# Peptides against a protein of PDB entry 3T7K, part 220

Target 1, 248 residues: chain A of PDB entry 3T7K
Amino acid sequence: KAEKILARFNELPNYDLKAVCTGCFHDGFNEVDIEILNQLGIKIFDNIKETDKLNCIFAPKILRTEKFLKSLSFEPLKFALKPEFIIDLLKQIHSKKDKLSQININLFDYEINGINESIISKTKLPTKVFERANIRCINLVNDIPGGVDTIGSVLKAHGIEKINVLRSKKCTFEDIIPNDVSKQENGGIFKYVLIVTKASQVKKFTKLINDRDKNETILIVEWNWCVESIFHLNVDFTSKKNVLYQKK

## One batch from the design tools (peptide; made by RFdiffusion4, then SolubleMPNN)

Design b2_p29_4_s2 (from b2_p29_4, 15 letters changed)
Fold by OpenDDE base, seed 2:
Structure b2_p29_4_s2 (fold): chain B 248 residues (1-248), chain A 29 residues (1-29)
Amino acid sequence: as target 1 above (248 residues)
Amino acid sequence: SLEEEYKKEQEELKKLIKEVEEKYKKAME
């Protein structure tokens, strides 16, 4: 059926998209549309797997979903597109009225607002955002909205190697792991990095660390700090936004 | 609260999903 529909076109574009969707197409596509998209070089996957070499995300706007955040770790992310790309494309293809010899849909017209070339270019870097920031090991409180697995997965996608989950009510100093990064001469390394949800946790962890390791560097942030870092593909240590406690 | 913010985000996400689905359905009619 897809072949018959597409036969009216003399030339078909090859978009070469390996994509996931977030905030759109939750119910998926009908079989014909999937086949059409495939013929146009658009492959949509349900989940993110590294082996699939994903290069595209469909979303109505910048979102804080796992898929969206992870898409910024693609190697590279080539396109971040609005779902209207697919809708308009399929609409044009299914249109019986227009003897269209060619599909006239340009990917660049459907870019997600806020995902610019600067961000896209950073996805071509050989390192991940937290790797560049010398954050390899973090402590994450267990009561974080969205769940530690989701958050942890996002963080790992962006270069964090080890995630230590802290039970906020029961944890001791011995439960807190250091950010085991070799002292690079020119980079500020925080020995303890923590993502917390409450002010009480800040007080608790700062006390625990300072009482046992008085001279060590500490960074305590909100999840939003991580999100912003991901959205910019850069960690700005000069910003106090979403930083709850910092000791250099 | 962070939890409330999360819930709001989820609600917004649901709305966005619905809007796109409606557009898709309409386009395929």
Scores: peptide ipSAE 0.480, ipTM 0.910, DockQ to the pose 0.881
Fold by OpenDDE base, seed 5:
Structure b2_p29_4_s2 (fold): chain B 248 residues (1-248), chain A 29 residues (1-29)
Amino acid sequence: as target 1 above (248 residues)
Amino acid sequence: SLEEEYKKEQEELKKLIKEVEEKYKKAME
């Protein structure tokens, strides 16, 4: 059926997209539309797997979803596109009124606002954002909204190797893991990096660390610190935004 | 609270999903 529909076009574009969707197309596509998209070089996956070599994200805008955040770790992310790309494309293809000999849809017309070439270019870097920031081991409180698995998965996609989950009410100093990394140029090194949700946790962890390891460097941040770092594909250690405690 | 913010974000996401779905359905009519 898809072949019959596409037969009216003399030439078919190959968009070469391997994509996931977030904030759109939750119910998926009908079988015919999937086949059409496939013939146009657009393959949509349900989940992110490294083996699929994903290069595209569909979303209506910048989102804080797991898929969106992880898409910025693609190697590279080639396109971040609005769902209207697919809608307009399929609309044109299914249109019986216009004897269109060619599909005239340009990917660049559907870029997500705020994902510019600067961001896209950074996805070509050989390192991940937290790797560049010398953050490889972090401590994460267990009561974080969204769940430790989701948050952890995002962080790992962006270069964090080890995530230690802390039971906020029961944890001791011995439960906190150090961030042991080699110094890179222009990167700060913090021995202890923690993501917390409450001010009480800041007080607790700072006390625990300072009482046992007084001279060590500490970085305590909110999840939003990580999100902003991901959105910029850069960690700005000069900014105090979303930083709850810092000891250099 | 962070939890409240998270809930709001989820609600917004649901709305966005619905909007796109409606656009898609309309386009395929």
Scores: peptide ipSAE 0.478, ipTM 0.909, DockQ to the pose 0.885
Fold by OpenDDE base, seed 3:
Structure b2_p29_4_s2 (fold): chain B 248 residues (1-248), chain A 29 residues (1-29)
Amino acid sequence: as target 1 above (248 residues)
Amino acid sequence: SLEEEYKKEQEELKKLIKEVEEKYKKAME
């Protein structure tokens, strides 16, 4: 059926998209539309796997979903597109009124607001954002909204190698892991990096670390600090936004 | 609170998903 529908076109574009969707198309597509998209070089996956070499995300806007955040770790992310790209494309293809010899839909007309070429270019870098920032090992409190698995998965996609989950009420100094990185010339290295959810945790961890490992560097941040770093594919250590405690 | 913000975000996400689905269904009618 898809072949019959597409037969009216003299040539078909090859968009070469390997994509995931977030905030859109939750119920998926009908079988005919999936086949149409496939013939146009648009393959949509349900989940993110490294082996699939994903290069595209569909979303109505910038979102804080796991899929959206991970899409910024694609190698490279070629396109971040609004779902209207697919909708308009399918509308044009299914249209009986227009004797169209070719499909006239341009990918560049459907870019997600806020994902610019600067962001896209950074996805071509050989390193991940937290790797560049010398953050290899972090401590994460267990009561974080969204769950430690989801948050941890996102952080790992962006270059953090080890996620240590802390039981906030029961943890001791010995449970906190250091950020084990080699000293680089131009980057501040924090020995202890922690993501927390509330002020009481800041007080607790600051005390534990300062009492046992005096004069060491500490960075305590909110999850939003990580999100903003991902959205910019850059860590700005000069900013105090979403930083709860910092000792250099 | 952080939890309240998270809940609001989830509600907004649900609304966005529904809006896109309605557009898609309408387009395929």
Scores: peptide ipSAE 0.476, ipTM 0.908, DockQ to the pose 0.866
Fold by OpenDDE base, seed 1:
Structure b2_p29_4_s2 (fold): chain B 248 residues (1-248), chain A 29 residues (1-29)
Amino acid sequence: as target 1 above (248 residues)
Amino acid sequence: SLEEEYKKEQEELKKLIKEVEEKYKKAME
């Protein structure tokens, strides 16, 4: 059926997209539309796997979903597109009224607001954002909204190698892991990096660390600190936004 | 609270999903 529909076009574009969707097309596509998209070089995947070499994200806007955040770790992310790209494309293809010899839909007309070429260019870097920031090992409280698995997965996608989950009510100093990064000449390495959700946790962890490991560097942040770092593909250590405690 | 913010975000996401689905359905009519 897809072949019959596309037969009216003398030339078909090849968009070369390997994509996931977030905030759109939750119910997926019908079989005919999937086949149409495939013939146009648009392959949509249900989940993110490194082996699939994904290069595109469909979303109505910048989102804080796992898929969106992980898409910024694609190597590279070529396109971040609004779902209207697919909608308009399929609409044009299914249209019987238009004597169209060629599909006329340009990818660049459907870019997600806020994902500019500067962001896209950073996805071509050989390193990940937290790797560049010298954050390799982090501590994460177990009561974080969204769950430690989801949050951890996002962080790993962006260069964090080890995630230590802390039981906020029961943890001791011995449960806190250091950020094992070799001293690089350029910039502040924090020995202890923690993502927390409450002020009480800040008090607890600062006390535990300061009592047992005096004069060490500590960075305690909110999840939003990580999100902002991902959205910019850069960690700004000069900003105090979403930083709950910092000891240099 | 962070939990409340998370819930609000999830609700917004549901609305966005619905809006796109409606646009898709309309386009296929």
Scores: peptide ipSAE 0.481, ipTM 0.910, DockQ to the pose 0.893

Design b2_p29_4_s3 (from b2_p29_4, 15 letters changed)
Fold by OpenDDE base, seed 4:
Order: structure tokens, then C-alpha cells, then sequence
Structure b2_p29_4_s3 (fold): chain B 248 residues (1-248), chain A 29 residues (1-29)
């Protein structure tokens, strides 16, 4: 069926997309459309796996979904595209009225707003954003919205190696793990990095750490700090936004 | 609260999903 539909075109583009979708196409595509997309070099995956070498994300806009956040860790992310790309493409292909000899859909016309070449270029870097920021081990409170597994998965995709989940009500100093990174010359290294959800946790953890490990560096942030860092593929340690406590 | 923000984000996401689906269905009809 797809071959018959595509036979009217003299030349088919090869978009070379290995993509996941978020915020769109939750019900997927019918068999014919999947076949059409495949013939055009567009392969849609249900989940993110490193082995698939994904290079594209479809989303209506910048989203805070696991898939979107992880897409910024693709190596590289080649395209972040609006779902209208697929919609318009399929519409053009299925159109019986248009005596089109060629598919006239350009990927560059469907870029997600806010994901520019600067962001895309950073996905070509050999390191991940938190790796570059010397954040290897973090502490994450267990009551974080979205769940520790999802958040942890995102953080790991972006270079955090170890995620220690803290039981906020029961944790002691011994439960807090240090950020075990080698001293790099050009970057502030925080010994303790924590993602928390409320001010009471800041008070608790700062007290625990300061009482037991005096004069150590501490960074306590909100999840939004991580999200913003991911969206920019850069950690800005000069920004106080979403930073709840910082001791240098 | 973070919980409220999360809820709002989820609601927005659901809305976006529906909007895109509607567009897809409309164009395929």
C-alpha cells in the first residue's frame, strides 16, 4: 500500500531520522503511515534506547517530559521538530489532488522554537552537561514529583553517574553521598549536591552537612535547576535561579 | 508548590497531545 502511494513521486527524500515523540502521536501511526515514514528514512521509536542511536525528537514545543529531556543527550541530536512535519508530510503524500512529482517538505521549517543551532551543536560535545559541570554524584529526595526513577534516568542520561535517593524524613548525614569528582582546575566542584523539593529539606540537609562536615561546598537546587541546565546544555553556576542553597 | 507545578505541566501536556492528535486526524480525513 505504501509503495503504491509513493509511486507517484519520482524521487523520495531520505530524512534519516531516528526519532521519538513526546507530547504528540501518543496513539502512534497506522501501518501504512509507518511504512511511508520508513520509506522516507523516518523511523519512530516508542522508547529511548542508546543502541538505536536516536537523533531526533518530535514535540510541539520544549517540554519537560522524560523523552524530551533525554533527547538533549542524543549523540548528536540532529533535529528537534514539531509534529506538523509528519502531519504535513503525510498529508502531502496522501493527497490525491496534488499532482506532485516531489515531496516538498523541508525539515528546517519545522524546528521547535527554542532549540536552536547553539543547543544542537552542544549535543555534539564529547561530554554531557553535568559531566562538564563536575557533577557526578547527586542526592535526590524521594518525594520529588515525577518520581525518582524518571528524574534519575534523565540525570543519568546527562552525565550523572550516581543518584542517591534520600528518604527526606529519615535520612541522616551518613545517607548523603559526596560528589566524588577529581579536582579540575577550571570548575567549581561541590562536594555535596542535592536536589530537594522544599525549604525544610534545605534546612535539614544544610544542618546535617555543616554539623558533620564543616566548611565543605554544598549545592542544593530544585529540579528546575537541572531542567534549565539541560535545556541550555550548560550549567550556570553564577545563576541563583532555582538554587536554594550554595556554599562555595 | 512543586507538586502544583507538576500537575499543571501534566495538564498542559495532555492538552498538547490532544491538540496534535486532532490536527493529525483532521489532516488525514
Amino acid sequence: as target 1 above (248 residues)
Amino acid sequence: SLEEEYKKEQEELEKLIKEVEKKYLEKMS
Scores: peptide ipSAE 0.372, ipTM 0.880, DockQ to the pose 0.927
Fold by OpenDDE base, seed 5:
Structure b2_p29_4_s3 (fold): chain B 248 residues (1-248), chain A 29 residues (1-29)
Amino acid sequence: as target 1 above (248 residues)
Amino acid sequence: SLEEEYKKEQEELEKLIKEVEKKYLEKMS
């Protein structure tokens, strides 16, 4: 059926997209549309796997979903596109009224607002954002919204190697892991990095660390600090936004 | 609270999903 539909076109573009969707197409596509997209070099995956060499994200806007955040770790992310790309493409293909000999849909017309070339270019870097920031081992409280598995998965995609989950009410100093990294140029080094959700946790962890390791460096942030760092593919240590406690 | 913000975010996400689905169905009809 797809072949018959596409037969009216003399040439078919090859978009070469390996994509996931977030905030759109939750119900998926019918079999014909999937086949059409495949013929145009657009392959949509349900989940992110490194082996699939994903290079594209479809979303209506910048989102804080696991898929969107992880898409910024693609190597590289070639395109971040609005779902209207697919909608308009399929509409044109299914149109019986237009005697179009060619498909005239340009990917660049459907870029997600806020994902510019500067961001895309950074996805070509050999390092991940947190790796560049000298953050490889973090402590994460267990009561974080979205769950430690989801948050942890995003952080790992962006270069964090070890995630230590802290049971906030029961943890002791011995449960907190250090962030042992070699210093890179222009990167700060914090011995203890923690993501927390409550002010009480800040007080607790600062006390625990300062009582045992008085002279050590500490960074305590909200999840939003990580999100902003991902969206910019850069950690700004000069910003106090979403930083709850910092000791250099 | 962070939980409330998370809930709101999820609600907004669901709205976006529905809006896109509607557009898709309308254009394919």
Scores: peptide ipSAE 0.368, ipTM 0.879, DockQ to the pose 0.894
Fold by OpenDDE base, seed 3:
Structure b2_p29_4_s3 (fold): chain B 248 residues (1-248), chain A 29 residues (1-29)
Amino acid sequence: as target 1 above (248 residues)
Amino acid sequence: SLEEEYKKEQEELEKLIKEVEKKYLEKMS
């Protein structure tokens, strides 16, 4: 059926998209539309796997979903597109009124607002955002909204190698892991990096660390600090936004 | 609270998903 529908076109574009969707197409596509998209070089995956060499995300806007955040770790992310790309494309193809010899849909007309070429270019870098920031090992409180598995997965996709989950009410100093990185010339290294959810945790961890490991560097942030770093593919250590405690 | 913000975000996301689905179905009908 898809072949019959596409037969009216003299040539078909090859968009070469390997994509995931977030915030759109939750129920997927019908069989005919999937086949049409496949013939146009658009392959949509349900989940993110490194082996699939994903290069595209569909979303109506910038989202804080696991898929969206991880898409910024693609190597490279070539396109971040609005779902209207697919909708308009399929609408044009299914149209009986237009004697179209060619499909006239341009990918560049459907870019997600806020994902610019600067962001796309950074996905071509050989390193990940937290790797560049000298953050290898972090401590994460167990009561974080969204769950430690989801949050941890996103952080790992962006270069954090080790996620240490802290039981906020029961943890001691010995449970806190140091950020083990080599000293770089132009970057501050924090020995202890923690993601927390509330002020009481800041007080607790600050006390534990300062009492046992005096004069060491500490960075305590909210999850939003990580999200903003991912959205910009850059860590700005000069910003105090979403930083709860910092000791250099 | 952080939990309240998270819940609101999820609700907004669900609404957005439904809106896109409606647009898709309407255009394909």
Scores: peptide ipSAE 0.365, ipTM 0.877, DockQ to the pose 0.865
Fold by OpenDDE base, seed 1:
Structure b2_p29_4_s3 (fold): chain B 248 residues (1-248), chain A 29 residues (1-29)
Amino acid sequence: as target 1 above (248 residues)
Amino acid sequence: SLEEEYKKEQEELEKLIKEVEKKYLEKMS
């Protein structure tokens, strides 16, 4: 059926997209539409796997979903597109009224607002955002909304190697892991990095660390600090936004 | 609370999903 539909076109574009969707097409596509998209070089995957060499994300806007956040770790992310790209494309293809010899849909007309060339260019860097920030090992409280597995997966995609989950009510100093990064000349290495959800946790962890490991550097942040860092593909240590406690 | 914010975000996401689905169905009709 897809071949019959596409036969009216003299030439078909090859968009060369390997994509995931978030915030759109939750129920997927019918079999005919999937085949049409495949013939146009658009392959949509259900889940993110490194082996698939994904290069595209479909979303109506910037989202804080696992898929969207991870898409910024693609190597590279070539396109971040609105779902209207697919909708308009399929509409044009299924149209019987238009004597179109060629599909006329340009990818660049469907870019997600806020994902500009500056962001895209950073996905071509050989390092990940938290790797560049000298954050390799972090502590994460177990009561974080969204779950430690999802949050941890996103952080790992962006260069964090070790996620230590803290049981916030029962943890001791010995449960807190240091951020083992070799001293680089460029400042900004914190020995202890923690993501927390409550002010009480800040008080607890600062006390535990300061009592047992005096004068060490500590960074305690909210999840939003990580999200903003991902959205910019840069960690700004000069900003106090979403930083709950900092000791240099 | 963070949990309340998370809940609101999920609700917004659900609305967005439905809106896109509606557009998809309308364009394919």
Scores: peptide ipSAE 0.366, ipTM 0.879, DockQ to the pose 0.897

Design b2_p29_4_s4 (from b2_p29_4, 15 letters changed)
Fold by OpenDDE base, seed 2:
Structure b2_p29_4_s4 (fold): chain B 248 residues (1-248), chain A 29 residues (1-29)
Amino acid sequence: as target 1 above (248 residues)
Amino acid sequence: SLEKEYEKEKKELEELIEEVEKKYKEAME
C-alpha cells in the first residue's frame, strides 16, 4: 500500500534518519505510515540502543526527558526535528489533490528551537561532556525525582562511568565514592561530586566529607546542573547556577 | 520543590503529546 501511494512521485528523498521520538507520537504510527517513512529513509525506534546508531530525535521542543537528554550523546546527532516534519510530510504524501511530482519538505525548516549547529557540532567530539569535565564517578541520592536508573542512564550516556547511589538517611562517609580521576596538571578536578535534592543533604555530605577529608575538593549540584551541562554540551565551572556547594 | 517541578514538567509533557497526536490525527483524516 505504501508503494502504491509513493508511486505517484518520480523521485523520493532519502532522509537517512534513525530516530527516536519524545513528547510526540506516543501512540506511534499506523502501518502504512511506518512503511512510507521507511521508504523515505526514516526509521523510528522505540528505545535508544547504541547499536542502532541513532542520529535524530523528534520532539516539539527541548525537553528534559531521558530520550531527549540521551539524544545529545548520539555520535553524532545529525538532526533534532519538530514532529511537524513528519506530519507535513505524511500530509503531503497522502494528499490526493496535488499532483506533486516531488516531495518538497526540507529538514532544515523543522529544527527544534535552541538546538543549533554549535550543539550539533559538539556531538561530533570524540569525548562526552562529563568526560571533558573530568567527572567520572559521581554520588547520586536515591530520592531523586525521575529515579536513579533514569538519571544514571543519562549520566552514563554522557561520560560518567560510575554512579554511586547514596541512601541519604543511612549513608556514612564510607559510602561516598571519590571521583577517581588522575590529576591532570591543568584541569580542576573535584574529588567528590554529588547530585542531591535537598539542602539537608548538602549539610550532611559536606559535614561528612569535611570531617574526614578536610582538604579535599567537593562539588554538590542539583540535577538541573547536569541538565544544563547536557543542553550546552559543556560544563561551565564558573557558573554558580544549580551549584549548591563548591570547595576548590 | 523539585517534586512539584517534576510534576509540572510531566503535565506539560502530557499536554504536548496530546497536541501532537491531535495534529497527526487531523492530518490523516
Scores: peptide ipSAE 0.456, ipTM 0.897, DockQ to the pose 0.874
Fold by OpenDDE base, seed 1:
Structure b2_p29_4_s4 (fold): chain B 248 residues (1-248), chain A 29 residues (1-29)
Amino acid sequence: as target 1 above (248 residues)
Amino acid sequence: SLEKEYEKEKKELEELIEEVEKKYKEAME
């Protein structure tokens, strides 16, 4: 059926997209539309796997979903597109009224607001955002909204190698892991990095660390600190936004 | 506070999903 529909066109574009969707097309596509998209070089995957070499994200806007955040770790992310790209494309293809010899839909007309070439270019870097920031090992409280698995997965996608989950009510100093990064000349290495959700946790962890490991560097942040870092593909250590405690 | 923000975000996401689905259905009519 897809072949019959596409037969009206003398030439078909090849968009070369390997994509996931977030915030759109939750129910997926019908079989005919999937086949049409495939013939146009658009392959949509249900989940993110490294082996699939994904290069595209469909979303109505910048989102804080796992898929969106992980898409910024693609190597590279070539396109971040609004779902209207697919909608308009399929609409044009299914249209019987238009004597169209060629599909006329340009990818660049459907870019997600806020994902510019500067962001896209950073996805071509050989390192991940937290790797560049010298954050390799972090501590994460177990009561974080969204769940430790989801949050952890996102962080790992962006260069964090080890995630230590802390049981906030029961943890001791011995449960806190250091950020094992070799001293690089450019400074900005924190021995202890923690993501927390409450002020009480800040008080607890600062006390535990300061009592047992005096004069060490500590960075305690909110999840939003990580999200902002991902959205910019850069960690700004000069900003105090979403930083709950910092000891240099 | 963070939990409330998360719930708000979830609701917004659901609304966005619904909006796109509506547009998709309309386009296929």
Scores: peptide ipSAE 0.455, ipTM 0.896, DockQ to the pose 0.893
Fold by OpenDDE base, seed 3:
Structure b2_p29_4_s4 (fold): chain B 248 residues (1-248), chain A 29 residues (1-29)
Amino acid sequence: as target 1 above (248 residues)
Amino acid sequence: SLEKEYEKEKKELEELIEEVEKKYKEAME
């Protein structure tokens, strides 16, 4: 059926998209539309796997979903597109009124606002954002909204190698892991990096670390600090936004 | 609170999903 529908076109574009969707198409596509998209070089996956070499995300806007955040770790992310790309494309293809010899849909007209070429270019770098920032090992409190598995998965996709989950009420100094990185010339290295959810945790961890490991560097941040770093594919250590405690 | 923010984001996401689904269904009718 898809072949019959597409037969009216003299040539078909090959968009070469390997994509995931977030915030759109939750119920998926009908079988005919999936086949149409496949013939146009648009393959949509349900989940993110490294082996699939994903290069595209569909979303109505910048979102804080796991899929969206992970898409910025694609190697490279070629396109971040609004769902209207697919909708308009399918509308044009299914249209009986227009004797169209060619499909006239341009990918560049459907870019997600806020994902610019600067962001896209950074996805071509050989390193991940937290790797560049010398953050290898972090401590994460267990009561974080969204869950430690989801948050941890996103952080790992962006270059954090080890996620240590802390039981906020029961943890001791010995449970906190250091950020084990080699000293680089131009970057501040924090020995202890923690993601927390509330002020009481800041007080607790600051005390534990300062009492046992005096004069060491500490960075305590909110999850939003990580999100903003991902959205910009850059860690700005000069900014105090979403930083709860910092000792250099 | 972080929890309140999370719930708001979740609700907004659900609304966005519904809007896109509506557009898609209408386009295929």
Scores: peptide ipSAE 0.454, ipTM 0.896, DockQ to the pose 0.865
Fold by OpenDDE base, seed 5:
Structure b2_p29_4_s4 (fold): chain B 248 residues (1-248), chain A 29 residues (1-29)
Amino acid sequence: as target 1 above (248 residues)
Amino acid sequence: SLEKEYEKEKKELEELIEEVEKKYKEAME
């Protein structure tokens, strides 16, 4: 059926997209549309797997979803596109009224606002954002909204190697892991990096660390600190935004 | 609270999903 529909076109574009969707197409596509998209070099996956060599994200705007955040770790992310790309494409293909000999849809017309070439270019870097920031081991409180698995998965996609989950009410100093990394140029090194959700946790962890390891560097941040770092594909250590405690 | 913000984001996401779905369905009619 898809072949019959596409037969009216003399030439078919090959968009070469391996994509996931977030904030759109939750119910998926019908079989015919999937086949059409496949014929146009657009393959949509349900989940992110490294083996699939994903290069595209469909979303209506910048989102804080797991898929969106992880898409910024693609190697590279070639396109971040609005769902209207697919909608307009399928509209044109299914249109019986217009004797169109060619499909005239340009990917560049459907870029997600805020994902510019600067961001895209950074996805070509050989390192991940947290790797560049000398953050490889972090402590994460267990009561974080969204769940430790989801948050952890995002962080790992962006270069965190080890995630230690802390039981906020029961944890001791011995439960906190150090961030042991080699110093890179222009990167800060914090011995202890923690993501927390409450001010009480800041007080607790700062006390625990300072009482046992008084002269060590500490970085305590909110999840939003990580999100902003991902969105910019850069960690700005000069910013105090979403930083709850910092000791250099 | 962080929980409230999370719930807001979830709600917004649901609305966005619905909007796109509506557009898609309309386009296929």
Scores: peptide ipSAE 0.454, ipTM 0.897, DockQ to the pose 0.883

